# Peptides against a protein of PDB entry 3EFO, part 12

Target 1, 262 residues: chain A of PDB entry 3EFO
Amino acid sequence: SQLADLYKSCETDALINFFAKSAFKAVLHQPLKVIREILVNQTAHMLACYRKNCASPSAASQLILPDSMKVLPVYMNCLLKNCVLLSRPEISTDERAYQRQLVMTMGVADSQLFFYPQLLPIHTLDVKSTMLPAAVRCSESRLSEEGIFLLANGLHMFLWLGVSSPPELIQGIFNVPSFAHINTDMTLLPEVGNPYSQQLRMIMGIIQQKRPYSMKLTIVKQREQPEMVFRQFLVEDKGLYGGSSYVDFLCCVHKEICQLLN

## One batch from the design tools (peptide; aimed at target 1 Q62 L65 H254)

Design b1_p19_1 (made by RFdiffusion4)
Pose (drawn by RFdiffusion4):
Structure b1_p19_1 (pose): chain A 259 residues (1-239, 243-262), chain P 19 residues (1-19)
Amino acid sequence: SQLADLYKSCETDALINFFAKSAFKAVLHQPLKVIREILVNQTAHMLACYRKNCASPSAASQLILPDSMKVLPVYMNCLLKNCVLLSRPEISTDERAYQRQLVMTMGVADSQLFFYPQLLPIHTLDVKSTMLPAAVRCSESRLSEEGIFLLANGLHMFLWLGVSSPPELIQGIFNVPSFAHINTDMTLLPEVGNPYSQQLRMIMGIIQQKRPYSMKLTIVKQREQPEMVFRQFLVEDKGGSSYVDFLCCVHKEICQLLN
Amino acid sequence: SVEEELAEDIDEIAANLPV
């Protein structure tokens, strides 16, 4: 009968999986704007209830989120930015209908990764003694012109290359000497390489391990290349609203529920 | 972790929001 126990026991990934499927089923029944509104308001409602009933007294300039829901807003914003709940500019209806379908079948492990892609820094890789590098936030702010990154959501795998990308690596991987020497349209498996091209292939394997679909590798050269598609998977950035924007929005309506 | 970093970022941003 205590609300504190309800919140202390929640699981964001499980909640995100439900909201996603619930919203994606509703796409075949209601205006998308109506669906998005329900999602945002339900999110503000859950948090406003916690604020007025469980949270110890705190200043109004603060937005209080339970531990169980620390990253719930970030993921909810990712759902709202997703092409299924978004619109016309680019992204075919065939792409929307397809992604809408893929999510309807997903388990928690799949939906977590789908809505928050895994961004791995590759240029800072520890040689032959690896075990998959620490992940980095899904934002352009964590990309470096000197860096090479791996981005996966379970369906797509992007190998991102910066302009000042170390030629030493571009050689040990693409067997070519320089950055401008790589052709994106040749997105096939590169072998050779003794320390790195192997350590990279090792992590590309470990990532695919638990994943049902074999991911489509897409190489992205930084500055003005196909990168436009890649930027979509940096879900923390604006690309809908940014993570911070959404957080700013939820607080407004939580306050509107004046308490 | 990424979740810990985001939790900290949320706590910092959430601390100074306009009313």
Fold by OpenDDE base, seed 3:
Order: sequence, then structure tokens, then C-alpha cells
Structure b1_p19_1 (fold): chain B 262 residues (1-262), chain A 19 residues (1-19)
Amino acid sequence: as target 1 above (262 residues)
Amino acid sequence: SVEEELAEDIDEIAANLPV
């Protein structure tokens, strides 16, 4: 059907870009609560329409998502949890205004990365490989105390260090004996010069070169205070300030779809 | 990929959501 074809032509990244810009424009004239409600409603309506008109016959209460928008709810939840739409005490008004303005000018690729960061397991690096490590899900469940992870969203870059990170990697990256010796106040990695350090720097360079904005590096130790900020970028998880997990959001959307189809 | 994994998980979640 024509409608089915329309859904097939819609890509999640383009949709999120559209919804983000629409919502962020509305921030100037509408309460945040209303904007969030509208976004949820729009999501539910789109998916309800698909369920009603495009999906194969099944139980009316079953959640069915088109392939092209399978992960849309995840990204929509990320949008809803963004500091522009969900104010957080640690984020200043100026910062929110800044991020709002940036997103208003972002292309599809930039906004996609902004709302769902790239999280790379750096501890798995092959120094002889030219390929980037495979990204992992942005969730606490994918972190390990023994791991080192690089997170980037186009605006910020974090190097997260597990409390049990391998000492050899710590030395390789920071030229210090142990995790405890790492200075998290630094915003630049030292020029250690070993293959691992060089590879990490190369990866960081590649990530940076693909983005229009210079990302400041923040080094984060597990269980230290700054980790709380880092965890807010693990967008699949439940937030500290009213943001739901993507699973909870799916449930919410499902309920609303059911209401629409009753 | 992350997206593929997400899609698979979502399918599983969707299949088990309460009526």
C-alpha cells in the first residue's frame, strides 16, 4: 500500500532530527511538559497508524513496529530525556540554550549521534588493526569494572575507566602505575608514545574529524563523582531526573497505542 | 551492530508486553 511504502521510506535518524528540531523550537513558546506529551503522542499516533493500516493481522494489543522505525522509540526516549526538554539541576540555563541552538542546526548524522552516543570498548583495542572497535549499547549493563570505554556524542567525549582497569592499559594511556594515580582533571591524554596510546589517539582523532564541533575530553573514574554526569549519557538506562529507560518508554508507548486503537 | 541488537531486543520486549 501507499501508506506502507511511506513507512518504509522513513528512517529513524531523519525522524529524530525532525522531532528534535520541532520540539526544540517549541521550547520557546510551550511548557516542557506539554512538549514532552506531544512527542509521546506523536510517536504513539504514528505507530498506531502503522499497526492499524500496515501491520499483518494479529492481536490488537500487540506492539508492532515497522522495520524502518524499529528503534525509533529508543531515540525518542533519548530526545525526551535531553536536558533541553528535561531540565536538570546541574545543567545551566545557558547550557540548555546552547544545546538547543546547536541541535537546531544539526544534520541527520549529527543529531543521531548527539541523542545516542557512540560507546567504544577501548580495552579491546587491537593496536595492529586500522579498524575502530565495535560500539556497544549505551547502557550501564555494557560497562565492566575491568574495562575502559570511550563515549562521544559529537559535543562531549568521555574516557570512562573501570575501577579494575588493567594496569598495563592505565600505564599505556596515562603513564602512571595505577588507576588511583590517574588525574581526572586533565582534558588531554599525555603523549606516551607506545602503540596503544597511539592507537587510542588515532581513534579519538577519527571520531573528532567526523564531527563539526571540537569535543572536550573528560576523564571519568568509576565510582567517582563525575561518573554521575557520564551516566546521563548512557541513554538506554533510567535517568536520575525523571527520564525513563527505553524499555519503560516502550511500555508507555504501547499503552498509549492501545488506547488509540480501542 | 548496536542498532541491530536494539531491534532484536525490542522485538523480544514487544512480544512479551502485557495485553
Scores: peptide ipSAE 0.661, ipTM 0.949, DockQ to the pose 0.680
OpenDDE base, seeds 1, 2, 4, 5: peptide ipSAE 0.643, 0.657, 0.659, 0.652; ipTM 0.947, 0.949, 0.949, 0.946; seed 1 fails the geometry check

Design b1_p19_1_s1 (made by RFdiffusion4, then SolubleMPNN; from b1_p19_1, 5 letters changed)
Fold by OpenDDE base, seed 4:
Structure b1_p19_1_s1 (fold): chain B 262 residues (1-262), chain A 19 residues (1-19)
Amino acid sequence: as target 1 above (262 residues)
Amino acid sequence: SVEDELAEEIEKIGANLPV
């Protein structure tokens, strides 16, 4: 059907870009709560329409998504949890305004990365490999106390260090003997010169080269106060300031779809 | 990939959500 074909052509990344710009424009003249509600409603309406008109009959307990929108709820949840739409005390008004303006100019690829960051397990790097490490899900469940992770969303870059990070890697990256000696106030990695350091720098360079904006590096130690900021970028998880987990959001969307159709 | 993993997980979760 024509409608079915339409859904096939609606890619998640394009939709999120559109919704983000629409929502961020609306911030100028509508309350944030209303904007978030509208986004949820629009999501539910789109999916309800698909369920009603395009999908094969299924049980009411089953969430049915178009193939092109299989991960749309995840990204929509990320949008809803963004500091522009969900005010966070640790984010200044100026920063929110800045991010809003940036997103208004972002292309599809940029906005996708912005809302769902790339999280890389740096501690598993093979210094002999030319391949970038495979990204992992943006969730605390994918972190480890023994791990070191690089997170980038096109605007910010974080290097997260577990409390039990390997001393060899700590020394390799920072040229200090232990985790405790790492200075988190620095925004640049030292030029250590060993293969691991070089590879990490290469990775960071590649990530930066693909983005239109210069990303400031923030070094984060696990269990220190600044980690709270980092945790907000783990977008799949429940937020500290009213943001839901992606699973909870799925439930929310499903309920709203059911309300629309029943 | 992350998206593939997410899609699979969502499918599993979505198979039986409370109404």
Scores: peptide ipSAE 0.687, ipTM 0.956, DockQ to the pose 0.890
OpenDDE base, seeds 1, 2, 3, 5: peptide ipSAE 0.684, 0.643, 0.683, 0.678; ipTM 0.957, 0.947, 0.955, 0.955; seeds 1, 2 fail the geometry check

Design b1_p19_1_s2 (made by RFdiffusion4, then SolubleMPNN; from b1_p19_1, 6 letters changed)
Fold by OpenDDE base, seed 3:
Structure b1_p19_1_s2 (fold): chain B 262 residues (1-262), chain A 19 residues (1-19)
Amino acid sequence: as target 1 above (262 residues)
Amino acid sequence: SVEEELAKEIEEIGSKLPV
């Protein structure tokens, strides 16, 4: 059917790019609350239409998503929680304006990464492998106190260090004996020269070369104040400033879909 | 992948959401 073809053609990354640009344009003329409501409504309407016309009647009460949009709610929630649409006290007006302008020029791949960062478990690196470690979900639940994680969203890069991260890895990366000795004010990793350091640098290089913007590295220690900034990039989690977890958002969308169909 | 995991989880959650 024409509808089926339409949904098949609507990829999540393209949709998010479109919605982001549309919403960010609207910021200049409409209240943020209204914009967020519109985005939620649009999401619900699209999915309600799918359920009504393309899903099995037996699944009428269930949240059923087309294959091309199976993760759309996650990314939509990320968009809704972005500092441009959901202001945070620590983010200046100028920074919000800057991010807005950047997104307005982003391609599909760029915006996808921007709204849902890549989170890599660096502590699992195989120094003999040329493969990047598999990314994990952007949630605190996927962090480990014993782990080291690299987060990148195309604009920012963070190296997060668990309080119990292995001393051998700390030494390998920073050439210091312990977690406590790491200087978080540094924006560049030292060239230690061991295989692990080189592999990490290679990974960072690969991530960087795929992006149009230079990402400044921020070193983050678990339980230190700057970690709070880092946690805002864990986009699946509930935000500190009113942003829902992705699960809560799913519930919200489901309720709205049900209201539309009843 | 992350997306595959998310998709699966969303499907599972969706099937359990109250009417």
Scores: peptide ipSAE 0.616, ipTM 0.939, DockQ to the pose 0.788
OpenDDE base, seeds 1, 2, 4, 5: peptide ipSAE 0.610, 0.654, 0.663, 0.636; ipTM 0.938, 0.947, 0.948, 0.943; seeds 2, 4, 5 fail the geometry check

Design b1_p19_1_s3 (made by RFdiffusion4, then SolubleMPNN; from b1_p19_1, 7 letters changed)
Fold by OpenDDE base, seed 5:
Structure b1_p19_1_s3 (fold): chain B 262 residues (1-262), chain A 19 residues (1-19)
Amino acid sequence: as target 1 above (262 residues)
Amino acid sequence: SVEDELAEETEEIGSKLPV
């Protein structure tokens, strides 16, 4: 009963913050491979304990998580795929050091957004609505060639444009006639002054609110080379440097849990 | 919400994961 109550009280965002800081502290004295293994093991042990002691009787083959931790695996995978914990030569020591230092000082809300970005379909904006568009899953599967998406992780902001983005929206945002005319070297949106432009700027402002760092805007065109940088923030997908997709990670965790319970 | 959707998918996938 006490254990069940404990699991019910666990907040994924707080756990990820704790695990991130713990792991990033350990980087100073432990190999990255060992740190990643520990994180996976800790995840599996926590979930195995729940399955054994708190979950209702069911088939052992089923992955059963407490409601409060159903999203823990996706965040844990995001943590594992963070550049600080990746043992890839393509990742500079300076970048790792920088992000490590940032996360070590992040609160729960900051780390949550950092590991799992907000992805907004801004092409669906109703200029008459004061509500933010509903965020979508951080996966390529949720993008549309006809869409325009804003991604933010508290440090970076990306405006992604599909190759078939509506010309009227492109004109509304950039004051150019077509997708081809968009200058991706720009770090600021032009002040076009129409309702759509104003609404987008308001949304960007809201996202920037209460964030400790000013997010630099990067404009990304679909199928252009810089899109690869953007895709790294689609954290549910398979990582460029060998990180697992969300589904693959779930399978991995499930396997580890089964091994612990057998 | 994204979190709700993730939670639902986790449950769905979890029920179908191979042994």
Scores: peptide ipSAE 0.588, ipTM 0.927, DockQ to the pose 0.845
OpenDDE base, seeds 1, 2, 3, 4: peptide ipSAE 0.589, 0.600, 0.614, 0.592; ipTM 0.927, 0.930, 0.934, 0.929; seeds 1, 2, 3, 4 fail the geometry check

Design b1_p19_1_s4 (made by RFdiffusion4, then SolubleMPNN; from b1_p19_1, 8 letters changed)
Fold by OpenDDE base, seed 1:
Structure b1_p19_1_s4 (fold): chain B 262 residues (1-262), chain A 19 residues (1-19)
Amino acid sequence: as target 1 above (262 residues)
Amino acid sequence: SVEDELAKETEEIGSKLPV
């Protein structure tokens, strides 16, 4: 059907970009709560329409999404949890205004990265390879106390260190003997010069080169206070200030779809 | 990829969600 063809041609990244810009424009004249509700309703309506008219026969209890929108709920949840739509006490009015303006000018690729960060397990780097490590999902469940991770969303860059991260890697990256000696106030990695350090710097450079804005590096130690800020970028997890986890949001969307169809 | 994994999980979770 024509409708089915439309769903097949729909791109989630384009939709999120559209929804983000429309919502961020609406912030100027509508309450945030209303905007969030509209976004959820729009999502549910689109998916309900698919379920009703396009989906293959299946149990009514199942959440059936078109292939093009299977990741839409994840990104929509990220949008809903953004500080522009969901205010956080640690985020200033100026910062929210700044982010709003930035998103209004972002292309599809930029907005996608902005809402769902890239999280790289840099502790797995092969110094003999020029290949970037594969990104992992943005959830605490993908972190390890023995690991070191780089997170980037186009505006911020974080280097997260597990409490049990390898001393050899710490020495290689920071030129200090242990985790305890890492200075988290620094915003630049030292020029250590070993292969691992060089590879990490290369990766950071590649990430930065693909983005229009300079990302300031924040070094984060696991279990220290600044980690709380980092965890807010693990967008699949439940937020501290009313943001749902990915799974919880799926349940919410499913419930809304069922209400529309019954 | 991350998106592939997310898509698969969406399918898996969706099949188990209660009405």
Scores: peptide ipSAE 0.638, ipTM 0.940, DockQ to the pose 0.871; fails the geometry check
OpenDDE base, seeds 2, 3, 4, 5: peptide ipSAE 0.605, 0.606, 0.629, 0.589; ipTM 0.931, 0.934, 0.939, 0.927; seeds 2, 3, 4, 5 fail the geometry check

Design b1_p19_2 (made by RFdiffusion4)
Pose (drawn by RFdiffusion4):
Structure b1_p19_2 (pose): chain A 259 residues (1-239, 243-262), chain P 19 residues (1-19)
Amino acid sequence: SQLADLYKSCETDALINFFAKSAFKAVLHQPLKVIREILVNQTAHMLACYRKNCASPSAASQLILPDSMKVLPVYMNCLLKNCVLLSRPEISTDERAYQRQLVMTMGVADSQLFFYPQLLPIHTLDVKSTMLPAAVRCSESRLSEEGIFLLANGLHMFLWLGVSSPPELIQGIFNVPSFAHINTDMTLLPEVGNPYSQQLRMIMGIIQQKRPYSMKLTIVKQREQPEMVFRQFLVEDKGGSSYVDFLCCVHKEICQLLN
Amino acid sequence: TEEIEEEFEEDLEEYNESN
């Protein structure tokens, strides 16, 4: 009968999986604007209830989120940014209908990765003694002109290359000497390489391991290339609203529920 | 993962302080 126990026991990934499927089913029944509104208001409602009933007294300038829901807003914003709940500019209806379908079948492990892609820094890789590098936030702010990154969501895998990308690596991977020597339209498996092209292939394998669909590798050269598509998967950035924007928005309506 | 969560906590603290 205590609300504190309800919140202390929640699981964001499980909640996100439900909201996503619930919203994606509703796309065939209600205006998308109506669906998005329900999502945002339900989010503000869950947090406002915790604030007025469980949270110890704190200043109004603060937004209080339970531990169980620390990253719930970030993921909810990712759902709202997703092309299924978004619109016309680019992204075919065939792409939307397809993604809407893929999510309807997903388990928790799949939806977690689908809505928050995994961004791995490759240029800072420890040679032959690896075990998959630490992940980095899904934002352009964590990309470096000197860096090479791997981004995966379970369906797509992007190998991102910066402009000042170390030629040493571009050689040990693409067998070519320089950055401007790579052609994106040749997105096939590169072998050779002794220390790196192997250590990279190793992690590309480990990532695919538990994943049902074999991912489509897409190489991205930084500055003005196909990168526009890649930017979509940096879900923390604005690309809908940014993570911070959404957080700013939820607090407004949480306050609107004046308490 | 934990480090990313901690960065979010910092963001939230920064947002609270900004207000």
Fold by OpenDDE base, seed 1:
Structure b1_p19_2 (fold): chain B 262 residues (1-262), chain A 19 residues (1-19)
Amino acid sequence: as target 1 above (262 residues)
Amino acid sequence: TEEIEEEFEEDLEEYNESN
């Protein structure tokens, strides 16, 4: 059907870009709560229409998504939890205004990265490989106390270090003997010169490449206060200042779809 | 990434199996 073809032609990255810009424009005229509700309703309506008109028959207890929108819920949840739509005390009005303006000018690729960051397990680096490590999902469940992770969203870059990070990697990256000796006030990695350091710098360079803004690096130690800021970028998790986990949002959307169809 | 998208597909399947 024509409608089925329409859903096949829709891509989540384009949709989220559209929804983000629409919502961020609406911030000027509507309360944030209303905007969030509208976004959820629009998502549910879109998916309910698919379920009604395009999907094969299945039980109402099943959440049926178009193939092109399998990741729409996660991105929508990220949008709903963004500081522009969900105000947080640690984010100033100016910062929210800045981010709003940035997103209003973002292309599809930029907004995709902005809402769902890239999280790379740096501790798994093969110094002989020219390939980037495979990104992991943005959740605390993917972190490990023994790991080192690089997170980037196009505007910010974080290097997160587990409390049990390998001393040899600490030495390789920072040229210090242990985790405790790492200075988190630095915004640049030292030029240590070993293969691991060089590969990490290369990766950071690749991530920065073709991005419109220079990402500031923040070094984060596990269990230190600044880690809370980092965890806010683990967008699949439940937010500190509201916002659902990804799984909870799936349930929410499914419930609303059912309400529309019953 | 494609790998992450596959994980989300698996999560959806798991969700549906639980309902």
Scores: peptide ipSAE 0.561, ipTM 0.925, DockQ to the pose 0.776
OpenDDE base, seeds 2, 3, 4, 5: peptide ipSAE 0.538, 0.554, 0.548, 0.523; ipTM 0.918, 0.923, 0.922, 0.914

Design b1_p19_2_s1 (made by RFdiffusion4, then SolubleMPNN; from b1_p19_2, 8 letters changed)
Fold by OpenDDE base, seed 3:
Structure b1_p19_2_s1 (fold): chain B 262 residues (1-262), chain A 19 residues (1-19)
Amino acid sequence: as target 1 above (262 residues)
Amino acid sequence: MDEIIEEIEELLEELNASR
């Protein structure tokens, strides 16, 4: 059907870009709560329409999504949890305003990274490899106290250090003897000169080169206060101040779809 | 629901790998 073809042609990344810009524009004239409600309703209605008119027969309780929109709930949740739509006290008003303006001009590819960051396990680096390490999902469950992770969303870059991160890696990256000696006020990694340091710098460079904006590096120690900011970029997790995990949001959307189809 | 979540997780992994 024509409607089925429409859903097939819809790309989640383009939709999220559209919804983000629309929502961020609306912030100037509408309450945040209203905007969030509209986004959820639109998501539910779109998916309900598909389920009703395009999907193959299935159990009413089964969540059926078009292939092109399988990750729509994930990205929509990320949008809903963004500091522009869900105010976070740890983020300044100026920063929020800045991010809003940036998103208004972002292309589809940039907005993808912005809403769902790249999280790389740096502690697993192979210094002999020219390939980037495989990204892990943006969740606390994927972090390790023994690990070091690099997170980037096109605007910010974080280097997260577990409390039990290997001293040899700390020495390799920071040229200090232990976790406690790491200076989190630095915005640039020292040029230690060893293969591991060079590899990390190369990775950071590759990530930066693909983006139009210079990302500020923030060093984050596990269990220190700045980690709270970092954790907000773990977008799959339950957020503070009313943000849901992606699983919870998916369940919520499913429930609303079912309600619409009653 | 669990199956759908798994599918989404796989898609997310693919998405991350494509970056």
Scores: peptide ipSAE 0.028, ipTM 0.690, DockQ to the pose 0.066
OpenDDE base, seeds 1, 2, 4, 5: peptide ipSAE 0.026, 0.026, 0.025, 0.024; ipTM 0.655, 0.674, 0.642, 0.648; seeds 1, 4, 5 fail the geometry check

Design b1_p19_2_s2 (made by RFdiffusion4, then SolubleMPNN; from b1_p19_2, 11 letters changed)
Fold by OpenDDE base, seed 4:
Structure b1_p19_2_s2 (fold): chain B 262 residues (1-262), chain A 19 residues (1-19)
Amino acid sequence: as target 1 above (262 residues)
Amino acid sequence: MEELVAEIEELLAELNAAR
């Protein structure tokens, strides 16, 4: 059907870019609550329309998504959890304004990374590999106290270290004997010169080269104060100030779809 | 709910694979 063809041609990345810019423009003249409600409603309506007109009959309990929009809810939740729309108190007005302006000028590829960061398990690096490690879900549940993770969203880069990070990796990256000796004030990794350090730097370089903005590196130790900032980028988790976990959000969308169809 | 969670995990896996 014509409608089915339309859904097949839709690109989630383009849609989220559109929704983001529309929402961020609306922030100037509409309450945030209303904007969020509109976004959720629009998401539900699009997906409900698909289920009604394009999907095969299925149980009401099943969430049926078009292939082209499978991850739309994921990104939509990330959009809803952005500081511009959530207005977290720990984020300054200036920062919100800055991010708003940035997104307004972002292309599709940049906005994709911006809303859903890339989280890489650095502690599993194969120094002989030329490939980036597989990204993990942006959730605390995917972190490990024994792990080291690199997070990048096109604007910020974080190197998160678990409290039990392997000393050999710490030595390899920072040239210090232990976790406690890591200086979190540094914005650049030392050039230690070993294969692991070189590999990490290469990965960071690859990530940076794909983005128009220079990402500031922040070293984050688990359980230290700066980790709170880092956790804001774990977008699948429940927000500290009202944002939903992805699971909760998807359930919400599903319920909304069901309501629209019944 | 278990089925829904499974669907979520699948979608997330796809997302990660696409990056």
Scores: peptide ipSAE 0.032, ipTM 0.682, DockQ to the pose 0.106
OpenDDE base, seeds 1, 2, 3, 5: peptide ipSAE 0.032, 0.029, 0.029, 0.029; ipTM 0.697, 0.676, 0.664, 0.664; seed 3 fails the geometry check

Design b1_p19_2_s3 (made by RFdiffusion4, then SolubleMPNN; from b1_p19_2, 8 letters changed)
Fold by OpenDDE base, seed 1:
Structure b1_p19_2_s3 (fold): chain B 262 residues (1-262), chain A 19 residues (1-19)
Amino acid sequence: as target 1 above (262 residues)
Amino acid sequence: MEELIEEIEELLEELNASR
């Protein structure tokens, strides 16, 4: 059907870019609450329409999404949790204005990374491989006290270190004997020169080369205060300022879809 | 609900694999 063809041709990344820019434009003229409601409703209606007209009959308990929009809800949740769409006093007007302007100028690829960061397990690197490690889900549940992770969203880059990170990796990256000796005020990694350090730098370089903005590097130690900032980029988790976890959001959307179809 | 959660997890894994 024509409708089925439409869903097949849709690209989630493009849709999110469109929704983000539309919402961020609307912020100037409409209440934030209304904008958020519109986004949720649009998501539910699009998915409900697919289920009604394009999908095979299935149990109500099943989540039926078009292939082209399988990850639309996760990005939508990230959009809804963005500071531009939040009215929290903890977020400065300047920060909100800044991010709004940034997204308004972002292409599809940039907005994709911005809303859902890339989280890489650096501690699993094979120094003999030139391939990037497989990204993990942006959730605290995927972190390990024994691990080292690199997070990038196109604007910021974080190197997160677990409290039990291997000393040999610490030495390899920072040229210090232990976790306690790592200086978190550094914005650049030292050029240690060993294969592990070189590979990490290469990975960081590859990530940076694909983006128009220079990403500031922040070193984050687990259980230290700056980790709170890092955790805000774990977008699948519950937001600091009241945003839903992805699981909760998707359940909400599913419920809304079911209600629309009843 | 458990089935839904499992489906969500599978979708998220697919997302990571595609990037």
Scores: peptide ipSAE 0.112, ipTM 0.778, DockQ to the pose 0.106
OpenDDE base, seeds 2, 3, 4, 5: peptide ipSAE 0.045, 0.029, 0.036, 0.078; ipTM 0.691, 0.656, 0.680, 0.737; seeds 4, 5 fail the geometry check

Design b1_p19_2_s4 (made by RFdiffusion4, then SolubleMPNN; from b1_p19_2, 15 letters changed)
Fold by OpenDDE base, seed 4:
Structure b1_p19_2_s4 (fold): chain B 262 residues (1-262), chain A 19 residues (1-19)
Amino acid sequence: as target 1 above (262 residues)
Amino acid sequence: MAALVEEVDALLQALNAAR
């Protein structure tokens, strides 16, 4: 059917860009609560329509998503958890205004990365490889105390270090003997010149080259205060200032879909 | 994105199984 074909050709990243810009425009004229409700409703309606008209028969209790929109809920949840739409007192008006303005000018690729950051396990790097490591899900459950992770969302770059991160990598990247010796005030990695340093710098360069804005690097140690900021970018988790985990949001959407179909 | 999609499938399967 024409409708089935439409869902097959649907681009989730384009939809998220559209929804983001629409929502961020609406914040000037509508209450945030209403905007969030509209976004959830629109998501549910799209998916309910698929379930009703395109999906194969299945139990009503099952959540069925079109392949092209498998990641729509996760991105939608990220959008809903953005500071522009949450408007928590912990986030300044200036920051909200800034992010709003940025997103309004973002292309599809940039907004995709902005809402769902790239999280790379640096501790798994093959120094002989020219390939980027496979990104992991943006959740605390994917972090390791023994790991080092690079997070980038097009505006910010974080290098997160587990408390038990490998000393050899620490030495290779920072030229210090241990985790405790890492200076988190630095915004640039030292030019150590060894394969680990070179590889990480290359990765950072590749990430930066694809983005219009210069990303400031923030070094984050696990269990230190700045980690709280980093955790805000683990977008699949429950938000510090509100917002559901991805799983909870998915359940919420499912319930809404069921309501629409009954 | 590809990796995310694959894991989403696994998650969906798990969620559906729990219902």
Scores: peptide ipSAE 0.036, ipTM 0.690, DockQ to the pose 0.712
OpenDDE base, seeds 1, 2, 3, 5: peptide ipSAE 0.024, 0.025, 0.024, 0.029; ipTM 0.664, 0.675, 0.667, 0.692; seed 3 fails the geometry check

